# Designs tried in a protein design run: peptides against a protein of PDB entry 2KNC. Part 73

Target 1, 74 residues: chain A of PDB entry 2KNC
Amino acid sequence: KGPDILVVLLSVMGAILLIGLAALLIWKLLITIHDRKEFAKFEEERARAKWDTANNPLYKEATSTFTNITYRGT

## One batch from the design tools (peptide; made by RFdiffusion4, then SolubleMPNN)

Design b2_p28_6_s2 (from b2_p28_6, 24 letters changed)
Fold by OpenDDE base, seed 5:
Structure b2_p28_6_s2 (fold): chain B 74 residues (1-74), chain A 28 residues (1-28)
Amino acid sequence: as target 1 above (74 residues)
Amino acid sequence: ELKEVLELILALLGDLLLLLLEVLKLIE
């Protein structure tokens, strides 16, 4: 097993592993970009729903501000 | 689509690990 054959085998193996790693990194990047775009769209739709609710005269705020007349802050 | 690509990547990674083990056996 001459040193030259081992160098060729290691170089081919290293190249294949680098291609596999690059493919995984590209895939992870694409998923991360997709998830960020989907999350941004979800937050935009949620913001729009809040604006539509604020303009809807049927939306009574479920939060009645009760002024507690009996709370004299000591 | 996403699952199929993940399965292909995992299959490829498995094949690369087998090739790595075969090369290590050739070095011994």
Scores: peptide ipSAE 0.074, ipTM 0.661, DockQ to the pose 0.024
Fold by OpenDDE base, seed 1:
Structure b2_p28_6_s2 (fold): chain B 74 residues (1-74), chain A 28 residues (1-28)
Amino acid sequence: as target 1 above (74 residues)
Amino acid sequence: ELKEVLELILALLGDLLLLLLEVLKLIE
């Protein structure tokens, strides 16, 4: 029996929907990868800015560790 | 959220593939 015209139409519609859905998935995947790469760069720049702040000669750590030289452990 | 949407789309894609296979079996 030659393919029922309705079955052919439904198969073509299904194939178009699959292609459209696959394209949306690829697009969303590309955006997600892009956003993760941009966020990783932002966190790297933030980490560098924090490191550069630590190397700023105006930054004095408020915490000074004093070794008590007078502590003779018995 | 993104993972759930991806899983939902994968499930829909699988269902649509099964429907296409059933339609192909009806054509043969």
Scores: peptide ipSAE 0.095, ipTM 0.688, DockQ to the pose 0.028
Fold by OpenDDE base, seed 3:
Structure b2_p28_6_s2 (fold): chain B 74 residues (1-74), chain A 28 residues (1-28)
Amino acid sequence: as target 1 above (74 residues)
Amino acid sequence: ELKEVLELILALLGDLLLLLLEVLKLIE
């Protein structure tokens, strides 16, 4: 049975559309993996900066707790 | 999200393989 030329043409068009969609999904996947790696690196650097700050003898906390001696909690 | 994108890629690859098998069957 000779190839149905219409079926072949529609199948080739469908294949091209599927390849294009696959390329977009792969691109989105690569970006998502990149962003997750960059975010993980950012959280590691943030954790490290917190450790370096805690070990720095020159660090003073910006927040001071004042005990109000006149506050009676009424 | 990443898992869903991977599942969509796998489904798309499956559809492409089925399409290629159908084209090969039409050429034979």
Scores: peptide ipSAE 0.105, ipTM 0.708, DockQ to the pose 0.034
Fold by OpenDDE base, seed 4:
Structure b2_p28_6_s2 (fold): chain B 74 residues (1-74), chain A 28 residues (1-28)
Amino acid sequence: as target 1 above (74 residues)
Amino acid sequence: ELKEVLELILALLGDLLLLLLEVLKLIE
């Protein structure tokens, strides 16, 4: 008996669906890996820039602690 | 790159819809 035409059509539909899903997963994976690598480089550069700034004898910390003497925290 | 992938996905979805219509026609 030749293959049932319905089985053939359903198998082709299933194959196209699986290929489409695989393409989406591969695409998402590639983007996610790319973005993580780029973000890791950005954080490394940011960390390096912070270290270079900390080693500059002319650097003054921009963070000043102000005590608001009028603030009575309840 | 993104456009090419999107076009491929749209083509695959189009083919899937055509096959779905053919399956429905076969069941009728």
Scores: peptide ipSAE 0.076, ipTM 0.663, DockQ to the pose 0.027

Design b2_p28_6_s3 (from b2_p28_6, 24 letters changed)
Fold by OpenDDE base, seed 2:
Structure b2_p28_6_s3 (fold): chain B 74 residues (1-74), chain A 28 residues (1-28)
Amino acid sequence: as target 1 above (74 residues)
Amino acid sequence: DKEAVEKLILDLLGDLLLLELLVLKLVE
């Protein structure tokens, strides 16, 4: 009857390991959902800022293209 | 904070795996 007690102990330990793994997966899922929601808000705010800039005649694009007359591409 | 919790869970899982290996060796 020695092995039966050890089998019970191993089954309990295996169950604890599965709970630990499930907790990690749930935690990772919660983080991923949170980060995706935060990223979606950030992209919405960036889109709004672009529209506000486009509607405000005082704002010019920060990126200016200059034609370099002296540039000879090799 | 998030990474600290992940590390804590991984450390706990590692300890439990070591205990399981110890019990397996005791059964053999």
Scores: peptide ipSAE 0.133, ipTM 0.726, DockQ to the pose 0.026
Fold by OpenDDE base, seed 4:
Order: C-alpha cells, then sequence, then structure tokens
Structure b2_p28_6_s3 (fold): chain B 74 residues (1-74), chain A 28 residues (1-28)
C-alpha cells in the first residue's frame, strides 16, 4: 500500500535525524568535558603561579592605588 | 577542528530536517 511505504520512509528518515542529533549531543558533551578539564588545569596552573609569586620575597604588589585628584565622583 | 565537526553535523542535520519536511509534504 502506497501510504505504508511513505510511513516507512519517514520512520527511517526520523531515525537518521535522531541518530544525527544523538551524535551531536555526544560530540558536544565530549568537547565540554574536555574543555572543562583543560580549563581546570589552566586555573590550577594560574593558582600555583599566584602562590609561587606570593611566596617570592622579591614580589612587590603590582596594585598601586592611584587617587585621581581630578576625578570628582558624582 | 572541533568547531568544524560541529558545523558539519549541524549542516547535515539541517539538510535532513529539510528532507523530512519535503517528505511530510509529499505524504499530506
Amino acid sequence: as target 1 above (74 residues)
Amino acid sequence: DKEAVEKLILDLLGDLLLLELLVLKLVE
């Protein structure tokens, strides 16, 4: 019957679309996990670098409070 | 590149969606 063939074709296409969507979700999940692990390593290295700098007796605080005497805050 | 693969999958999904819409119109 003609309509049964079309239903089969639609079901196959829908299944392919769902497989494609699942592949995208898996890929995105893998990337997100990878990127979070890489970012966590970067933040750990950055934290270590800050601790190492703080423990360096030659470290001078780079933060100078500059009071702009010409700035009238509203 | 991860972004190139993502784009390829999105393009493929777009093409499949368009084909699905065409088949739905043929069934109607």
Scores: peptide ipSAE 0.127, ipTM 0.724, DockQ to the pose 0.026
Fold by OpenDDE base, seed 5:
Structure b2_p28_6_s3 (fold): chain B 74 residues (1-74), chain A 28 residues (1-28)
Amino acid sequence: as target 1 above (74 residues)
Amino acid sequence: DKEAVEKLILDLLGDLLLLELLVLKLVE
C-alpha cells in the first residue's frame, strides 16, 4: 500500500514552508551583517572627519567664550 | 530593495500557510 496522496502533498508543502523560513532567516542574517559593516564604516569615517577637523589650522571653533561680567562665581 | 524581498517572502509564506491549513481541513 503506497502512502496516501494527501499525506505526500502535505509533506511537500511543509518542506517548502521550512525552506521559505530558512531563506527568510538567511536573508535577515545577511542584511544584519551588511548593515553592521556599513554602520562600522560610517562611524570610522565620522571619527576620521572629526580628527581631520581638529588638526585643520583653518578650523575656527564655533564656541566663543564670552566673559559674563555679571557671573559672580558664588 | 531589501524590504521588497522580505515582503515577497512573507507574502509567499502566508499563502503557503493558508494552503496548508486548507489541506489539513480537507484531510480531517
Scores: peptide ipSAE 0.126, ipTM 0.720, DockQ to the pose 0.026
Fold by OpenDDE base, seed 3:
Structure b2_p28_6_s3 (fold): chain B 74 residues (1-74), chain A 28 residues (1-28)
Amino acid sequence: as target 1 above (74 residues)
Amino acid sequence: DKEAVEKLILDLLGDLLLLELLVLKLVE
């Protein structure tokens, strides 16, 4: 079947590929925007939790540092 | 499941590229 039918089929398939690529780019853009917003919210919540800890007189640090006076670092 | 959709699109795009290469070889 003449080159014209193959060219038409190729052009339709190329158009489908471009639509698929456009869908991937839109999806990646949406994910990137969503993940940046979620990360910004997480950093804000983490900053807020640090401020709440600093202002809470009942907060006791969960970690205690013990100095072992018998430790001879060889 | 963002990764599952991304993988599905990439697999579909790969299959379409292979089909395009096959059609190009038939036109040549």
Scores: peptide ipSAE 0.135, ipTM 0.731, DockQ to the pose 0.026

Design b2_p28_6_s4 (from b2_p28_6, 23 letters changed)
Fold by OpenDDE base, seed 2:
Structure b2_p28_6_s4 (fold): chain B 74 residues (1-74), chain A 28 residues (1-28)
Amino acid sequence: as target 1 above (74 residues)
Amino acid sequence: ELSELLELILSLLGELLLLALLVLELIA
């Protein structure tokens, strides 16, 4: 008995769709892992920069606050 | 979320294997 050509055709089409969907999911997974690793590295570098700032006697804060003694806050 | 994505991938791979078995049965 030869294979049902219609069933074979539909199964092949289904397989192609599943492969495509799987590829998209794998792609999304890779991007997600990449982004998380990059963000973790960024946060580590930021934490290190804060530490260096706190211990460097030559560091001046980029921002300063001044109190206006003439301002009467009502 | 990552685990859910992996579960989806594994599920799809399982379905692909079932389709492959179906094709093999039809050809045999």
Scores: peptide ipSAE 0.088, ipTM 0.685, DockQ to the pose 0.032
Fold by OpenDDE base, seed 4:
Structure b2_p28_6_s4 (fold): chain B 74 residues (1-74), chain A 28 residues (1-28)
Amino acid sequence: as target 1 above (74 residues)
Amino acid sequence: ELSELLELILSLLGELLLLALLVLELIA
């Protein structure tokens, strides 16, 4: 007795759907990993840029903290 | 690089669909 054509058809359709879903999950995972690596690189470059600026003896901080002695905090 | 990987995955999916049709034809 050959396999039931209906069972084979449904099993093949199910397998295709599962493979498609797996491919989408793998794709999403790869993009997520790529984006995380790119973001980590960006944050590292930003951190290095801050350090390079801080170590530049010609760099004067644009922000200075002034204590306003006349400010009575309400 | 991501576009190339996507093209590879889509190509592989297309090939798997053709193989599934071939298997269906052989089993039917």
Scores: peptide ipSAE 0.076, ipTM 0.663, DockQ to the pose 0.025
Fold by OpenDDE base, seed 1:
Structure b2_p28_6_s4 (fold): chain B 74 residues (1-74), chain A 28 residues (1-28)
Amino acid sequence: as target 1 above (74 residues)
Amino acid sequence: ELSELLELILSLLGELLLLALLVLELIA
């Protein structure tokens, strides 16, 4: 007696589902690793941009102080 | 694009689960 065709079909279907689940886990893992690498690169670039601004002798801070000449501190 | 592919795979897996349940119900 060969294996029951219904048992074979169910086993194949179950195997496909397990493979699909494994593929999803691998996919999620790859995305997570990719996103972490991209985020790390973004933070490095942001840190570099801040460092470059701090060390650039041509950088002038946008904040300026204005004295109101009409204000008498009395 | 990557999200769309993931959604497609999830949709396909959902369909396979429904087919598995249907086959199981027909055999039981």
Scores: peptide ipSAE 0.069, ipTM 0.643, DockQ to the pose 0.029
Fold by OpenDDE base, seed 3:
Structure b2_p28_6_s4 (fold): chain B 74 residues (1-74), chain A 28 residues (1-28)
Amino acid sequence: as target 1 above (74 residues)
Amino acid sequence: ELSELLELILSLLGELLLLALLVLELIA
């Protein structure tokens, strides 16, 4: 028996869909890698900014700490 | 925005694959 024309058409359509899905997964992977690299760069720049601030004699910390003498803990 | 669009496309593609499998089972 020769192949059913409908089976052939659907198999071709399925193959096209799988190729499209693979392309989208590759694209998603590339974006994810790019985003991680950009985030790593951002964290590096943030770390550098903190280092530069630590060496600046005009830097004053915005955070103040006070001790609550009435805190006994539970 | 791009991630949302990608998710929509992937969901649609998945649905089309399921429909293709269903049709394949009906003609087999």
Scores: peptide ipSAE 0.073, ipTM 0.651, DockQ to the pose 0.025

Design b2_p28_7_s1 (from b2_p28_7, 23 letters changed)
Fold by OpenDDE base, seed 3:
Structure b2_p28_7_s1 (fold): chain B 74 residues (1-74), chain A 28 residues (1-28)
Amino acid sequence: as target 1 above (74 residues)
Amino acid sequence: ELEELLKIILEVLDSLLLLKLEVLKLLE
């Protein structure tokens, strides 16, 4: 009995859908890995900039700590 | 998130293998 032409067509359609889904998942995976590597690089550069600032004798912190003597923590 | 994506990819590949085996059985 020759293969039912309908079964062959449905199997080809199913294979195309699964390949398309796999390609989208691989693409999303590559983007996620790329974004994590970029984020790690930006955090490393930010950490390095803080170290350089802490060792710079010309750095003056713009933040002043004020003790609010009237704040009763209820 | 990475492990979940890898798991879904593996499940899709397994489904493709099962589909190929079913098509081969229908060609016999």
Scores: peptide ipSAE 0.103, ipTM 0.705, DockQ to the pose 0.033
Fold by OpenDDE base, seed 5:
Structure b2_p28_7_s1 (fold): chain B 74 residues (1-74), chain A 28 residues (1-28)
Amino acid sequence: as target 1 above (74 residues)
Amino acid sequence: ELEELLKIILEVLDSLLLLKLEVLKLLE
């Protein structure tokens, strides 16, 4: 029994649409994974830069807490 | 979000597999 040509055409069209959708989702997934890895590296580099600033012997803490020894808290 | 996207991909792939099997049965 030869397949109905209409059924074959509709099935091929459906397959193409599903493949196209799957390809778009896979593409989005790959980008999302890539961006998360890049963001994780950026946060790691930012953390290192903050540690390097803290370990920089030239970083004088600008917060001189002047304990006013003259403040007699009466 | 990643798990949901993966689930959708798997559902699409499963639907494609079912469609392929149905087309194959129509060609027999």
Scores: peptide ipSAE 0.105, ipTM 0.710, DockQ to the pose 0.035
Fold by OpenDDE base, seed 4:
Structure b2_p28_7_s1 (fold): chain B 74 residues (1-74), chain A 28 residues (1-28)
Amino acid sequence: as target 1 above (74 residues)
Amino acid sequence: ELEELLKIILEVLDSLLLLKLEVLKLLE
């Protein structure tokens, strides 16, 4: 018995849809991996910049303490 | 998110493999 032409057509359509969905998911996955690698690199560079700043003997902490004279506390 | 996407991709690939096996059986 030759394959039912309708079954073959439906199977081919199903395969095309699954390949299309897989390609979209792979594309999204590649972007997400790229973005995570770029973010990890950015956080590593930011961490290094913070270490270099901490090791700079000329670095003055930009921490200013303001006393609010109107604050009466508890 | 990456693990979920990977699971979905693997499930889609498995479904595609099963579909190919079914098509091959129909051609025999």
Scores: peptide ipSAE 0.111, ipTM 0.711, DockQ to the pose 0.032
Fold by OpenDDE base, seed 2:
Structure b2_p28_7_s1 (fold): chain B 74 residues (1-74), chain A 28 residues (1-28)
Amino acid sequence: as target 1 above (74 residues)
Amino acid sequence: ELEELLKIILEVLDSLLLLKLEVLKLLE
């Protein structure tokens, strides 16, 4: 029957388009997950480098705190 | 980027729903 052939053709065309879009979404999702994992590793390595600097006996902080003994906080 | 992905998924689902309604009308 004419209507049945048209339905099958349109359903196949629609399914191919949806599979193509789904493949692009899966590809983008995989890249996004990969990039987030790589960024998390980079931030962890950066945090470790900061700790290694803080534990270096040659590291001298640029900031010093002095208490003014003459300051009466009135 | 996650919002864009969600929008594309929603657009695909909407297109699938419209296609099903059109196929259903052709079967009547």
Scores: peptide ipSAE 0.102, ipTM 0.702, DockQ to the pose 0.029

Design b2_p28_7_s2 (from b2_p28_7, 21 letters changed)
Fold by OpenDDE base, seed 4:
Structure b2_p28_7_s2 (fold): chain B 74 residues (1-74), chain A 28 residues (1-28)
Amino acid sequence: as target 1 above (74 residues)
Amino acid sequence: ELEELLRLILELLEALLLFALLVLELLK
């Protein structure tokens, strides 16, 4: 039985669709891996900036906490 | 999320392989 031309055409169309979907999923995976690596770098840079701020003698905290020594908590 | 995307890619690659085998069998 020679290959039915309709079977060949539908087979080629189905293969193109599956390759296209595979490429989109691979692309989405690569973006997701990239974004996670970028987020990890951003959190590392934020951690470094916090350490640099803690060691900066010019940094003045916006909030001051006062302990009232005479407060007997009822 | 990442593991789910990897699983979806694996499932799609398996579907592509099965489809290619089916096409080769239909072309005989």
Scores: peptide ipSAE 0.083, ipTM 0.683, DockQ to the pose 0.033
Fold by OpenDDE base, seed 1:
Structure b2_p28_7_s2 (fold): chain B 74 residues (1-74), chain A 28 residues (1-28)
Amino acid sequence: as target 1 above (74 residues)
Amino acid sequence: ELEELLRLILELLEALLLFALLVLELLK
């Protein structure tokens, strides 16, 4: 009994679809790993920049909280 | 997320292997 041509065709189509889905998942995995590694580097650089500003004696906080002592709410 | 994606890839590879075995059986 030769393989039914329809069974062979459907089998090849199903294999291509599974390979395509596997390739898309691998691609998404690689992007997700890349983005997480890049984000972790940016967070580390932001953390370092915050620590370097804390050690810079020339850093003046731009936010001065003035408590208005003369605000007697009438 | 990452582990779930790895598990899903593994499940697809297993499904692909089972499918390849089925095709080889149907080609005999």
Scores: peptide ipSAE 0.084, ipTM 0.681, DockQ to the pose 0.034
Fold by OpenDDE base, seed 2:
Structure b2_p28_7_s2 (fold): chain B 74 residues (1-74), chain A 28 residues (1-28)
Amino acid sequence: as target 1 above (74 residues)
Amino acid sequence: ELEELLRLILELLEALLLFALLVLELLK
């Protein structure tokens, strides 16, 4: 008896679905690894910028302190 | 997250292998 045509059809459909899902998971994994590397690079650049700012004698803090002479902290 | 994705890929590859074996058995 030849293979049941319905069993063969369902088997091919199932194989295509599993291969498609595997490809999507591999793609998601590659993106997740890429995004983590990009974020790590961004945090390194941010850390460098903070160190360069702390060592720059020309850096002015954007924060100005205003003295309120009428504020008596309760 | 990354380990969970690797585990899901491994489980899917195992399911694909078991499915391929089932198809080969049904084609005999």
Scores: peptide ipSAE 0.079, ipTM 0.679, DockQ to the pose 0.033
Fold by OpenDDE base, seed 3:
Structure b2_p28_7_s2 (fold): chain B 74 residues (1-74), chain A 28 residues (1-28)
Amino acid sequence: as target 1 above (74 residues)
Amino acid sequence: ELEELLRLILELLEALLLFALLVLELLK
């Protein structure tokens, strides 16, 4: 019995859909790895900038702590 | 997330392999 032409056509269509879905998953994987590497780099650069600021003798904190002597916490 | 995506890719590749084997058997 030769291959049923309908089975062959449905088989080729199914293979194309699976390849297309695999390509989308690989693409999403590459983006996710890229975004995580960029985020890690930005957090490292931010940590370095905070370290350099803490050691800079010209750094003046913008935040002033005021003790409210009249605040009785209930 | 990343490990789950890798698992989904692996499962899809396994399904594609099983499907290719089925097609080769139907073509005999």
Scores: peptide ipSAE 0.081, ipTM 0.679, DockQ to the pose 0.033

Design b2_p28_7_s3 (from b2_p28_7, 23 letters changed)
Fold by OpenDDE base, seed 4:
Structure b2_p28_7_s3 (fold): chain B 74 residues (1-74), chain A 28 residues (1-28)
Amino acid sequence: as target 1 above (74 residues)
Amino acid sequence: SKEELEKLILEVLGSLLLLKLAVLERLL
């Protein structure tokens, strides 16, 4: 006897579902990898800009330590 | 009949598309 029509339908449904889920996972993976690479590039460019600023002999740190001698703290 | 089978397949495909959309909303 040929395969039961219900078995065929359920197998096709399952296959389409699995293919669809696999496609979504691949798509999400590709986006995530792309975004991480772009972010890594951005952080590298930001790091280079910081180093270039630090190597500038005219650069002065924006952070200064101020000691308030009148503050005792509790 | 073939027509009943085609209608059943279309109904199943429609429900499966809705299920895929629901899964997509959870994955993205």
Scores: peptide ipSAE 0.041, ipTM 0.571, DockQ to the pose 0.083
Fold by OpenDDE base, seed 2:
Structure b2_p28_7_s3 (fold): chain B 74 residues (1-74), chain A 28 residues (1-28)
Amino acid sequence: as target 1 above (74 residues)
Amino acid sequence: SKEELEKLILEVLGSLLLLKLAVLERLL
């Protein structure tokens, strides 16, 4: 009866470990899918905002580019 | 959230303890 009891205990322990691992994998998968959907929405909104800005005649870019007149490019 | 994860861990630990007790009761 000793070996049979040990087999049952080991099988139960193995099943618990597999269930725990499966739960963690499912949780990680759900988060990853959620984050990818949220990131895709964010990039779409950012792209839309850029197009709206480009078509707005009142938009003035805050970035100014200056040419260094002393730059002697080789 | 961290709270949901903690709740899940506590539920799993509780279930594990109950399962150990049930196995011990079957062995004794």
Scores: peptide ipSAE 0.058, ipTM 0.621, DockQ to the pose 0.023
Fold by OpenDDE base, seed 1:
Structure b2_p28_7_s3 (fold): chain B 74 residues (1-74), chain A 28 residues (1-28)
Amino acid sequence: as target 1 above (74 residues)
Amino acid sequence: SKEELEKLILEVLGSLLLLKLAVLERLL
C-alpha cells in the first residue's frame, strides 16, 4: 500500500501543478489579449484625434518650412 | 499583482510540500 499511496500522492500533486500552470497560462493569455485590445483602441483614438485635428479649420501647424531661394550653393 | 500571485503560488507549493511530508511521515 505504501508505493501505491506515493504514486497517488505524486499523481495528485502533478495534476494540481498542471492545472495551476494551465490556469496561469490562460490568465496570462487573457491579460495579453486584453492589453493588446486596449492598446489598439488607444492607437485608434490617437489616430482619430490626429485626423480630427487635421480636419479642424482652426488647426494651424506650428511648423513651417522655408526654402531659401537665395541660397545658391556654390 | 505579480507579487501577490507569486506569494499565492509559493503558499500553495508550500502547503503541498507540507502535505507530502505529513503523508510521508504517516507512511513511515
Scores: peptide ipSAE 0.068, ipTM 0.631, DockQ to the pose 0.023
Fold by OpenDDE base, seed 5:
Structure b2_p28_7_s3 (fold): chain B 74 residues (1-74), chain A 28 residues (1-28)
Amino acid sequence: as target 1 above (74 residues)
Amino acid sequence: SKEELEKLILEVLGSLLLLKLAVLERLL
């Protein structure tokens, strides 16, 4: 009975470790897929906002090109 | 869902822990 009980104990411990590892891998995979989808959506929304800005006649660039006529490069 | 998967994992882990305890009780 001794060796059989040890085999059962080791098999249960091994099963717990394998299931725990599999659960962590699945969890990490789900998070990674979720984050990539959210990032892709964010980049799409940012791209759309840029296009909407380009088509908006009320949008003035905050940056004006100022030619400094007094700057003579040495 | 992620929550359903977590519940399933916790249930499986709980059942395996109970099995481990039952084996330990037979060793003592």
Scores: peptide ipSAE 0.078, ipTM 0.657, DockQ to the pose 0.026

Design b2_p28_8_s1 (from b2_p28_8, 27 letters changed)
Fold by OpenDDE base, seed 4:
Structure b2_p28_8_s1 (fold): chain B 74 residues (1-74), chain A 28 residues (1-28)
Amino acid sequence: as target 1 above (74 residues)
Amino acid sequence: DVLELILRVLLETLLLELLVLELIEELL
């Protein structure tokens, strides 16, 4: 029964390694999904805040066009 | 909490491996 024992041992070791790897992959996947959802929510809230600012009648664009009266184009 | 859960599951899997080894030794 010697060869069968080595096959069983290698199969058990392989199964434990696969379970451990699967657990780490599930953990990483859950974190990645959580972080993406939180980031998407943050970007949505930031977009809404920008829209609310743009609709504020007191909002003036930070870009001011100054006509340089001394600029004589070549 | 979740790291502790992972460590518990890893410990349980290691204990199951030891039990399988003991069972193999009994079947030899």
Scores: peptide ipSAE 0.060, ipTM 0.619, DockQ to the pose 0.054
Fold by OpenDDE base, seed 5:
Structure b2_p28_8_s1 (fold): chain B 74 residues (1-74), chain A 28 residues (1-28)
Amino acid sequence: as target 1 above (74 residues)
Amino acid sequence: DVLELILRVLLETLLLELLVLELIEELL
């Protein structure tokens, strides 16, 4: 029973460390999936807002390109 | 005696896991 005790202790230590590492990997994976879904929704809403701005008949493009008709490029 | 050794090893391994968790939270 002496060598069996050392095998049991090492197996328990190894099992705990593997369970903890697996829990961390699962947690990180769940967060990464959550954040990617939230970011995808945000980009979709931003795309919709850009389309709504383009379809707004009150949106005058703030870029008045003043073609300076007085600029004679010599 | 054997149960006490198992409980000591369990406690030490749990403390090491908490330290690894803290290090990962600082790195993320």
Scores: peptide ipSAE 0.060, ipTM 0.602, DockQ to the pose 0.110
Fold by OpenDDE base, seed 3:
Structure b2_p28_8_s1 (fold): chain B 74 residues (1-74), chain A 28 residues (1-28)
Amino acid sequence: as target 1 above (74 residues)
Amino acid sequence: DVLELILRVLLETLLLELLVLELIEELL
């Protein structure tokens, strides 16, 4: 009566561990795919906002180029 | 990582269960 009960217990424990591991891997994969899609969407929105700013006739660049007339490049 | 911690705990629990089974086999 001993060997068959132990084999059944070990097989059930092994199956529970494999199902738990598979569920955790699927969960991690879903989160990783979600986060990458969200990040890609934010980078696309940022790229669009940059294009809209570059084409906005009201956008004045805060940077002015000053030519230093006293700089003699050697 | 949280997954690595869970895997360590699962491995430790499995080793403890194997030790308990070995003790039951010695007692029967």
Scores: peptide ipSAE 0.059, ipTM 0.595, DockQ to the pose 0.025
Fold by OpenDDE base, seed 2:
Structure b2_p28_8_s1 (fold): chain B 74 residues (1-74), chain A 28 residues (1-28)
Amino acid sequence: as target 1 above (74 residues)
Amino acid sequence: DVLELILRVLLETLLLELLVLELIEELL
C-alpha cells in the first residue's frame, strides 16, 4: 500500500501537468502561426501600397533636394 | 472570460484527477 500508491499518484500528477503544458504549447504555437501569417499579409499589403504609389504619376515626394551652388565644401 | 474558462478547465481536470484516484483506491 505504500510505494506503489506513491508511484501511481506521482505518475497521474505528472501526466496532468504534461497535458496542461502540452495544451499551453499548442495554444502558443497556434497564436505564433496566426501572428506570422497576419504580419506577412500586412507586409504584402504595405509593399503593394508602395508599388501603387511609385506607379502613380501624380505622386510627388514630400522631400525636395536643393543644391546650394555657392557651397564649396572645404 | 478566457480566465474563467481556464479556471473551469482546471477545476474539471482536478475533479477528473480525484475520480482517477478513487478508481485507483478501489482497484488496489
Scores: peptide ipSAE 0.058, ipTM 0.608, DockQ to the pose 0.054

